# Ledger of designs, part 132: peptides against a protein of PDB entry 8OXM

Target 1, 371 residues: chain A of PDB entry 8OXM
Amino acid sequence: FKAEFRLAGGVNLPKIIDCVGSDGKERRQLVKGRDDLRQDAVMQQVFQMCNTLLQRNTETRKRKLTICTYKVVPLSQRSGVLEWCTGTVPIGEFLVNNEDGAHKRYRPNDFSAFQCQKKMMEVQKKSFEEKYEVFMDVCQNFQPVFRYFCMEKFLDPAIWFEKRLAYTRSVATSSIVGYILGLGDRHVQNILINEQSAELVHIDLGVAFEQGKILPTPETVPFRLTRDIVDGMGITGVEGVFRRCCEKTMEVMRNSQETLLTIVEVLLYDPLFDWTMNPLKALYLQQRPEDETELHPTLNADDQECKRNLSDIDQSFNKVAERVLMRLQEKLKGVEEGTVLSVGGQVNLLIQQAIDPKNLSRLFPGWKAWV

## One batch from the design tools (peptide; made by RFdiffusion4, then SolubleMPNN)

Design b2_p16_4_s4 (from b2_p16_4, 8 letters changed)
Fold by OpenDDE base, seed 4:
Structure b2_p16_4_s4 (fold): chain B 371 residues (1-371), chain A 16 residues (1-16)
Amino acid sequence: as target 1 above (371 residues)
Amino acid sequence: SELDKEMELAIAEARK
């Protein structure tokens, strides 16, 4: 290992280290210091299977619909080696990294990313109406700029157009697969974009199976489809290519119901796969920057063995797993709010839910729903 | 081409 490390973007500031393999090749490795990389590894296996299903279908194969995967080697519950995808940047880094972010470069007179975050943090404990009003003010004064990513990276117009389509297809595939697996909203630092392919790479898969709905600030969107995510698609936005790719992905997922249920069932009952939301994980995911100072390590968690009877924990776990499987089955049948929808109807509902500023205004401000 | 028109439109919108 080289002594030098770089910080990757992301909530956990993972360290990029260069290592020399036994083959004498240098490889970039992402070292996460606090994440359960087993969850990431398991979710990558599920994504690989989803990709296999998408490659078997002629319509999704023709569209090259894939969710980008990375190699994860979990070493422990808190450590592992990720094969780092060279030539990726976090969307959040490109958009809102200090003074060099695309918002500051292209919209210098808009609110700063800090001003937007401050305004939304001030209303975090307020009514939904007050949150919505402030969110709309923020959105009016913080206009999307993600279209410039492809324009900066791809100067040839034909290449630019092809890459914008690749981006749109990647968003569609990851959105629908992410919805089926219950990944929910994704922090802007946990979505990477490949600077060569314009495809997305989702990292830090610590929220799955709709566990984002049980956070202190529950998720209100099926996937991240914020204004900048949409702006990267160009003029058609969520219409045309994106919608059609969502529909074709959803069709493959629904037609693969038995396979998806069987695999998710095995994963949910794997005692080595901790997918459940716990209070510490919830605090970590929605921690305020200001609260980092007050976590005095002096909570001696006295091992009050809350002898929650192993039976009550297991029974609670089983009831959560059953509910997750039932909800997954509903999604794969097109059951939304007790109504059976067509693929087009279901995809339309999900898109409308994801872009609704009322839903976006209710998200945790730390996840920057205005970006 | 239709592609060129979509590209011109998309570039024109990206510049607004």
Scores: peptide ipSAE 0.013, ipTM 0.416, DockQ to the pose 0.015
Fold by OpenDDE base, seed 5:
Structure b2_p16_4_s4 (fold): chain B 371 residues (1-371), chain A 16 residues (1-16)
Amino acid sequence: as target 1 above (371 residues)
Amino acid sequence: SELDKEMELAIAEARK
């Protein structure tokens, strides 16, 4: 281990440590100090299975559709070494870093990231109508710039074009796989981009199986398809390559229903895999930066004997697990809002839900739906 | 192939 470490940002202040392996190779390691890396490890195994399914299908294999995975070595329930994806940057760091962010560089006259955050925080407790109006004002004065990522990193036009396609395919694959697994908390710091491949790496996989919908501010989108995410695809945006890659990914997932259900069932009943949303985790994920000071660890969980019989807790858990499996089965059948949709119909509905400014305006301000 | 059509479309878009 080198004596120097860097902070990757985020509430948990993960430490990036450079390590020399026994093979003499330097590897960057992300040390998370508070997150249950077991959840990340389990979800990486599920992503590897999804990648195996995508590689078996000729059409998805030809398109190189894959969700990027990373090695997780859990050291404890609360600490582990992530093999940090060397040569990745959080999309939030590229877009909205205070000094050198792409929005500040390319759109110096737009609202600052801080002004946007402040405006959305001011309306956080307001009506959905007021949230929508302020979100539209923020969006008008904060225009997308993520197209410049590939332009800055790839100076050769042919390479630039290939990398923009790789990005678009990566967004499509991760969006559909993430939707099927109900992956939440897709804020701009939980999505990394590889500076060499232009592929996305999703981190912090602790909000899965639609548990983002039971947060104090419910998640209202199936995946992150915000204006900057779309701007990175180029002039066609969500049409063409992105839509077709979503459809082909969804087709493989739907045709693999039995395999996916069996895997998820085993995971839902694994006593070592805490996928359930608890109130403390919910508060932590949607905590205001200003409220960090007053959470003294004196939440003495008074062992108030909520002797809710072990049977009632177990019955409640089993009912939640059954609902998760039922909803997964519905997604894999193309059942949306009580109607069976074709692959194209289902993908279209998900895209429309993800880009709807009414849905985006309702998200927690920390998710930064205007980015 | 469909891939060639995707590339041709996207080359045509990159040329605009």
Scores: peptide ipSAE 0.013, ipTM 0.446, DockQ to the pose 0.013
Fold by OpenDDE base, seed 3:
Structure b2_p16_4_s4 (fold): chain B 371 residues (1-371), chain A 16 residues (1-16)
Amino acid sequence: as target 1 above (371 residues)
Amino acid sequence: SELDKEMELAIAEARK
């Protein structure tokens, strides 16, 4: 370890430390001081297993379908070392940075990211109809620009094309695996893009197994497939490469049903893996800017072990775990809304759900569904 | 091929 550290910024003041590995390579490490890195570590192991399944299949291997993973070493519930994703940027930082964001640079006459957020916050407590109308107005005046990421980074046309394909494959693989695992909280700061590979890196994996659906504002999309995500794929959008890569990923997941169920079952019953949504986590994920008052987490963990009868907690937990396993089995069988779908039918339904402006307009404004 | 159509589309985009 070097003696010097840098702050990465943000509320938790994560420390970036440079470490020399046993291989003599310097690696940046992010030390998070308040996040439960155990969830990230477990989900990274699940992604590595999914990558192993994808590499065994000839069609997914030929397409280089993989989820980008990072090393997580959890030290405690509140501390761990994360391998910093060097050469990555949050998609939100590229798109909607207040000064130099791609929307401001390429669409200076559109609504600002702040104006869009304000309009959607004003209707947050309104009807779904009012949310939809305002979302459509925002979308009309905030046009996608994420195509310019690859155009700025890759000036050679042949390289540009290869990188756009790598991006599209990365979106497809992560979307389908994310759906199978019920990964939520896919806001624009939790998705990084690699500036060299154009592949996505998903971070903050604490909302899994469809626990995003039990948030105060429930998640209504299976994955992030917003207008900028689609614009990064180019003129074909969700058709061609993206759809085919989703279908091939879904085929491998469905053909690996027994393996995936066995793995998830072990994880759901791991007493060290807290995947359940709690009210405090829900409040943190959907905090309003007005509620950025000093919730000092002076939650001393010690006192409010209210001895709720261990039996009733265990029965409620077991029922939730069983429901998660049943829903995972349904997804892996292609059961959607009580109907068995083909791989193509299931992937088509998921794409339609993810791009539906009615579903997108219902999301929490902090998710930024217009980006 | 499918790849040729994708390349033609990409070249058409890089020209816009």
Scores: peptide ipSAE 0.013, ipTM 0.451, DockQ to the pose 0.013; fails the geometry check
Fold by OpenDDE base, seed 2:
Structure b2_p16_4_s4 (fold): chain B 371 residues (1-371), chain A 16 residues (1-16)
Amino acid sequence: as target 1 above (371 residues)
Amino acid sequence: SELDKEMELAIAEARK
């Protein structure tokens, strides 16, 4: 380890540490403090299993459908070393960085990212109708620019095209795998893009098994398929490659039902894997930027008072775990809203739900659904 | 789709 560290920014002030490997190579590591990295480590193992299933299928293997994984070394319940995804950038940093974000560079006459966030925060406690109207106004005055990522990074047209295809495949695979696992909190800082491969890396996997639906502002989309995410696919958007890659990923997941259920069952009952949403975690995930200054000291409060009757907690936990397994089984059967759908029908419904401005307008403003 | 075939062809041509 080098003696010097850099702060990566953000609430938890993660430390970037340079490490020299046994191979003599320097590797940047992110040391997250205050976060339980065990959940990320478990979800990376699930993603590796999903990649194994995708690699066994001839059609998904030919399409190179994979979810990007990284090494997580949990050091404690509140500290760990993430293999820093070297050569990745948060999509939010590229798109909406205050200094020189792509929206500011390519759309200087549009609303600023700050103006968009402010407008959506002003209506946060308003009706769904008022949220929808303001979201549509924001969307009209904040046009997508993520197509420029591949254009800036890949100057050769052939490479550009291959990388745009790699991006589209990565979005499709991660969207469907993420939906099956009920992965939430897919805000623009939790999705990294590899500057060399154009593949996505999903980080901060602390909202899984649809626990995003029990947040104070419930999640209303199955995955992130916002206008910038779609713009990165190019002219065809969600049609063609993206849709087909979603269908082929969903087909492999549905055909692997028994394996997926067995693995998720083991994980849900693992006493070392806390996947349940708690009120403090919910408050932390949906805190206001203005409230960041005051809440820093009190998150150290004692886990002691939640020793309510172990028997009632265990029964409530078991009922939630059973409900998660039942919902996972429904997804893997193509049961949506009480109807059995084909793979194409299910994927179509999920795409429509993910791009619906009504669903997007209802999300927490920190999720930045207009990006 | 036809577009995906065109895309696969264009990638294959661009690798020559």
Scores: peptide ipSAE 0.014, ipTM 0.428, DockQ to the pose 0.013

Design b2_p16_5_s1 (from b2_p16_5, 12 letters changed)
Fold by OpenDDE base, seed 1:
Structure b2_p16_5_s1 (fold): chain B 371 residues (1-371), chain A 16 residues (1-16)
Amino acid sequence: as target 1 above (371 residues)
Amino acid sequence: SGLTILEEIMKAALSL
């Protein structure tokens, strides 16, 4: 271990540690403190399974549809080591870094990321109509720039085109797999992009199985498909390659229903896998930057032992697990809003839901749905 | 541990 560490951004201040292996190879590791990496580790294994299913299918294999995975070594309930995805950057850092972010560089006359966030926070408690109007004003004055990622990183036009396709395929695969697993909207700091492959790496998988829908500000999108995410696909946006890759991924997922249900069932009932949303986790995920100052957790020990009978907790857990399995089965059957859809119909609905500015305007402002 | 059980289940489910 080198004595030097770098801070990765974020509330938990994860430490990037450079480690020399016994093989003499330097490896970067992200050490997360105060975070349960068991969920990340489990979800990486589920992604590896999804990748195996995608590699078995000729059409998804030919398209190189893969969700990027990383190694997670949970050390405790509050600590672990992630294999740091070397040569990756958070899309949020590239897009909305205050110093050199792509929005500031390419759109210097647009609203700042701070102005956008402020405007959306001011309407957070207002009507959906007021949120929508302000979101549309923000979107008009904060135009997408993520197309420039591939243009900056890949100067050769043939390489640029190939990498833009790799990005588009990665977004498609992660969006559909993420929808099936109920990952929901993903904060822009929790989506890394590989600077060499243009593939996405999803980190911090603490929201799964649609638990984002029970947050104080519920999720309204099936996955993150914001304007910058779409802009990175180039001129066709969600049409053509993205849509076809979503359809082919969804086809493999639906055809693997029994396998996926069996695995998720075991995960949901694993007593070591806490996938449930708790109030503290919900508060943490939707905290305002301004609220960071005063929460000294005075864990006053007088949190009433609500002697919820062990039976009532277990019954409540089982009902949530059953509901998750039922909803997973519906997704894998193409049941949306009580209607059975074809793969193309289901993928179309999900894309429309994900890009709908009405849905995006209702998201938690901290997740920056305008980015 | 849950991770080993998952690996076994994944292997079993992927052997079908």
Scores: peptide ipSAE 0.018, ipTM 0.622, DockQ to the pose 0.020
Fold by OpenDDE base, seed 4:
Structure b2_p16_5_s1 (fold): chain B 371 residues (1-371), chain A 16 residues (1-16)
Amino acid sequence: as target 1 above (371 residues)
Amino acid sequence: SGLTILEEIMKAALSL
């Protein structure tokens, strides 16, 4: 290891360290503290398994449908080493950075990212109707700009076209795999884009198996398909390549039902894999910026041994795990809202749910559904 | 490690 480290941006101030391997190669690594990287590591393994299924199918293999993975080495419950995704940028940093975000550069007369967030935070506790009206006002005055990512990075028109297709395929694959695994919506800082491949890398996989639906502000979308995510696909949007890649990914997932159920069953019952949403994690994921100042870590939570009978905890856990497995089986059968859908029908429903401004307006404002 | 066991189980499930 080199003696020098760099800070990566973000709340947890992860340390970027350079190490020389026994092979003499320099490798950049991210050391995260205070994060449980076990969930990330497990989900990366599940993504590798999904990639194996996608590579076995001729149609998905020909389209190079893959979910991007990174190396995770958990060192403890609160520390680990990540492969630093060199040549990636958070989509949120590209889009809504305070100084030189693409929205400010390309749409200087639109609302600022701060104005949008403020407007949506003001209505956070209001009716769904008020949330929808303010979300529509925000959307009208904050127009998508993510098309400019590929235009800035890929100056050759043939390369630009190929990379826009790679992006669209990456969004499709990650959306469907993410839906099957119940990843839900993703914070804009937890989606990286590779500046060379235009593929997405999903990081911080702390919400899985639809646990986003039990957050204080429940998730209302199957995956992130916001206006900027769609704008990055170019003029075709969710039609054509995206839809076809979603359908082909869903077809492989549905045809791999037994394998996926077996894998997820093992994960859900792994005593070392904490996938359940706890109240502290829920608060952390949906904290207001104003509430960050008062949480001094001085809660000595006295060990009130809530001797909840081990039997009642275990029965409650087993019922949640069974419900997750049943819902996964439904998804893999194409059962949506009690109706069996074709692959095309299911993918269409998921796309419509993900782009519905009524669903987007109900999301937690901290996740910036207008971006 | 639990991760190694999981990788083995997932590999086994993919070999079926």
Scores: peptide ipSAE 0.019, ipTM 0.634, DockQ to the pose 0.020
Fold by OpenDDE base, seed 2:
Structure b2_p16_5_s1 (fold): chain B 371 residues (1-371), chain A 16 residues (1-16)
Amino acid sequence: as target 1 above (371 residues)
Amino acid sequence: SGLTILEEIMKAALSL
């Protein structure tokens, strides 16, 4: 390890440490403190399994459908080392960095990322109608620019086309697998893009099994398919390659129902895998920058002597685990809102839900649904 | 460790 470290931005101040491997190559490492990296490690193993299922199927293998994985080494219950994905950037850093973000560079007359965030924060406690109107105004004055990522990185037209297809396949695979696993908190800092492959790397896997729906501001979309995510696919948007890759991924997931249920059941009942949403985690994920000043840390961790009898905790946990398994079984059967859908029907519903401005306008402003 | 048990269960479930 080098003696120098950098702080990554964010409330938990993760440390970026450079290390030299046994191969003599320098590798960046992300050291997270205060977060349980066991959840990320477990979810990476689930993604590796999903990749194995996708490689066994001829149609998904031909399309090179895979979720990008990274190595996680948990060091303790509250610390670990992430293998930093060398040559990746957060999509939020590329799109909405304050100084040199792609929106500011390509759309200098649009609203700033700060203006968009401010407008959406002002309506956060307002009606769904007011949120929708302001979201539509923000979207009209903040046009997508993510097409320029591949154009900046890949100057050769043939390479550019191949990388745009790799991006589109990566979005499709991660969207469907993320939906099956109920992956939440897909804000623009939790999705990295590889600058060489154009593939996405999903990080911070701490909101899984639809636990994003029980946040103070519930998640209303199955995955991130915002206007910039779609713009990166090029002129066809969600049609053609994206839709077909979603359908082929969903076919493999549905045909692997028994395997997926068995594995998720084991995960849900693993006492070392805390997947449940707790109030402190919910507060952290949806904390406002303005609320940092008044919340003195006098939330004594001691006064959660909620003497919930051990029996009531276990019964409540088991009932949540059972509901997660039932909902997973429904998804894998194509049951949506009590109706059995074909793979194409289910994928279409999920795409429509993910792109619906009404659903997007209801998200927590920190999720940046206008990006 | 829970991770090692999970790896063995995942291997078993993938062998089905």
Scores: peptide ipSAE 0.020, ipTM 0.649, DockQ to the pose 0.020
Fold by OpenDDE base, seed 3:
Structure b2_p16_5_s1 (fold): chain B 371 residues (1-371), chain A 16 residues (1-16)
Amino acid sequence: as target 1 above (371 residues)
Amino acid sequence: SGLTILEEIMKAALSL
């Protein structure tokens, strides 16, 4: 390890450290001191398993369908070392950076990212109808620009086409794998793009097994397929390559039902794997910028007093775990809303749900569904 | 560690 460190910024002030591996390569590491990295570590192992299943299948292997993974070393319940995703940028930083974001550069006469956020925050407590109307006004005055990511990074037309294809495959694989695992909190800062490969890296895996549906503002989409995500695919959008890659990924997941259920069952009953949503985590994930008053959760460890009967907690936990397993089994059978769908029918339903402006308008404003 | 057991279970489940 080098003697110097940098601060990455943000609420938890993580430390960036440089280390030399046994291979002589320098690597950046992110040391987090307040986050439970065990959930991230477990989900990375599940992604590696999904990648193994995708590599065994000839059709998914030929398409190079993979979910990008990073190394996580949990040190405690609240500390660990992450591999710093070198050469990645948050899609939100590229698109909606306040100084020089792609929306400001390519669409200077559109609403600012701040104006869009303000308009959606003003209607946050309003009806679904009012949210939908304001969301449509925001979308009309904030047009997609994510096509320019590949155009800026890849000047050669043949390389540009290859990278746009890699991006589209990465979105498809991560969307379907993420849906099967019930991955939530897919806001624009939790999705990184690799500047060399154009592949996505999903970070902060703290909302899984559809626990995003029990947030104060429930998640209404199966994955992030917003207008900029679609714009990055180019003129065909969700049609052709994206749809076919989703179908081929879903085929592999459905054909691997027994393996996926067995592994998720072990995870759900692991006493070291806290996947359940708690009220404090829910409040943190959907905190308002106005509530950025220093609620330092001095979670003094001393509030022993919520001895809810261990038996009632355990029975409630087991009933939630059973429901998660049942819902996972339904997804892997293609059961949606009580109907058995083909792979193509299931993928089509998920795409329609993810792009529906009625579903997108209902999301928490911090998710930035207009981006 | 729970992670090592999980890796073994994953290897076993992938060997079926």
Scores: peptide ipSAE 0.021, ipTM 0.657, DockQ to the pose 0.019

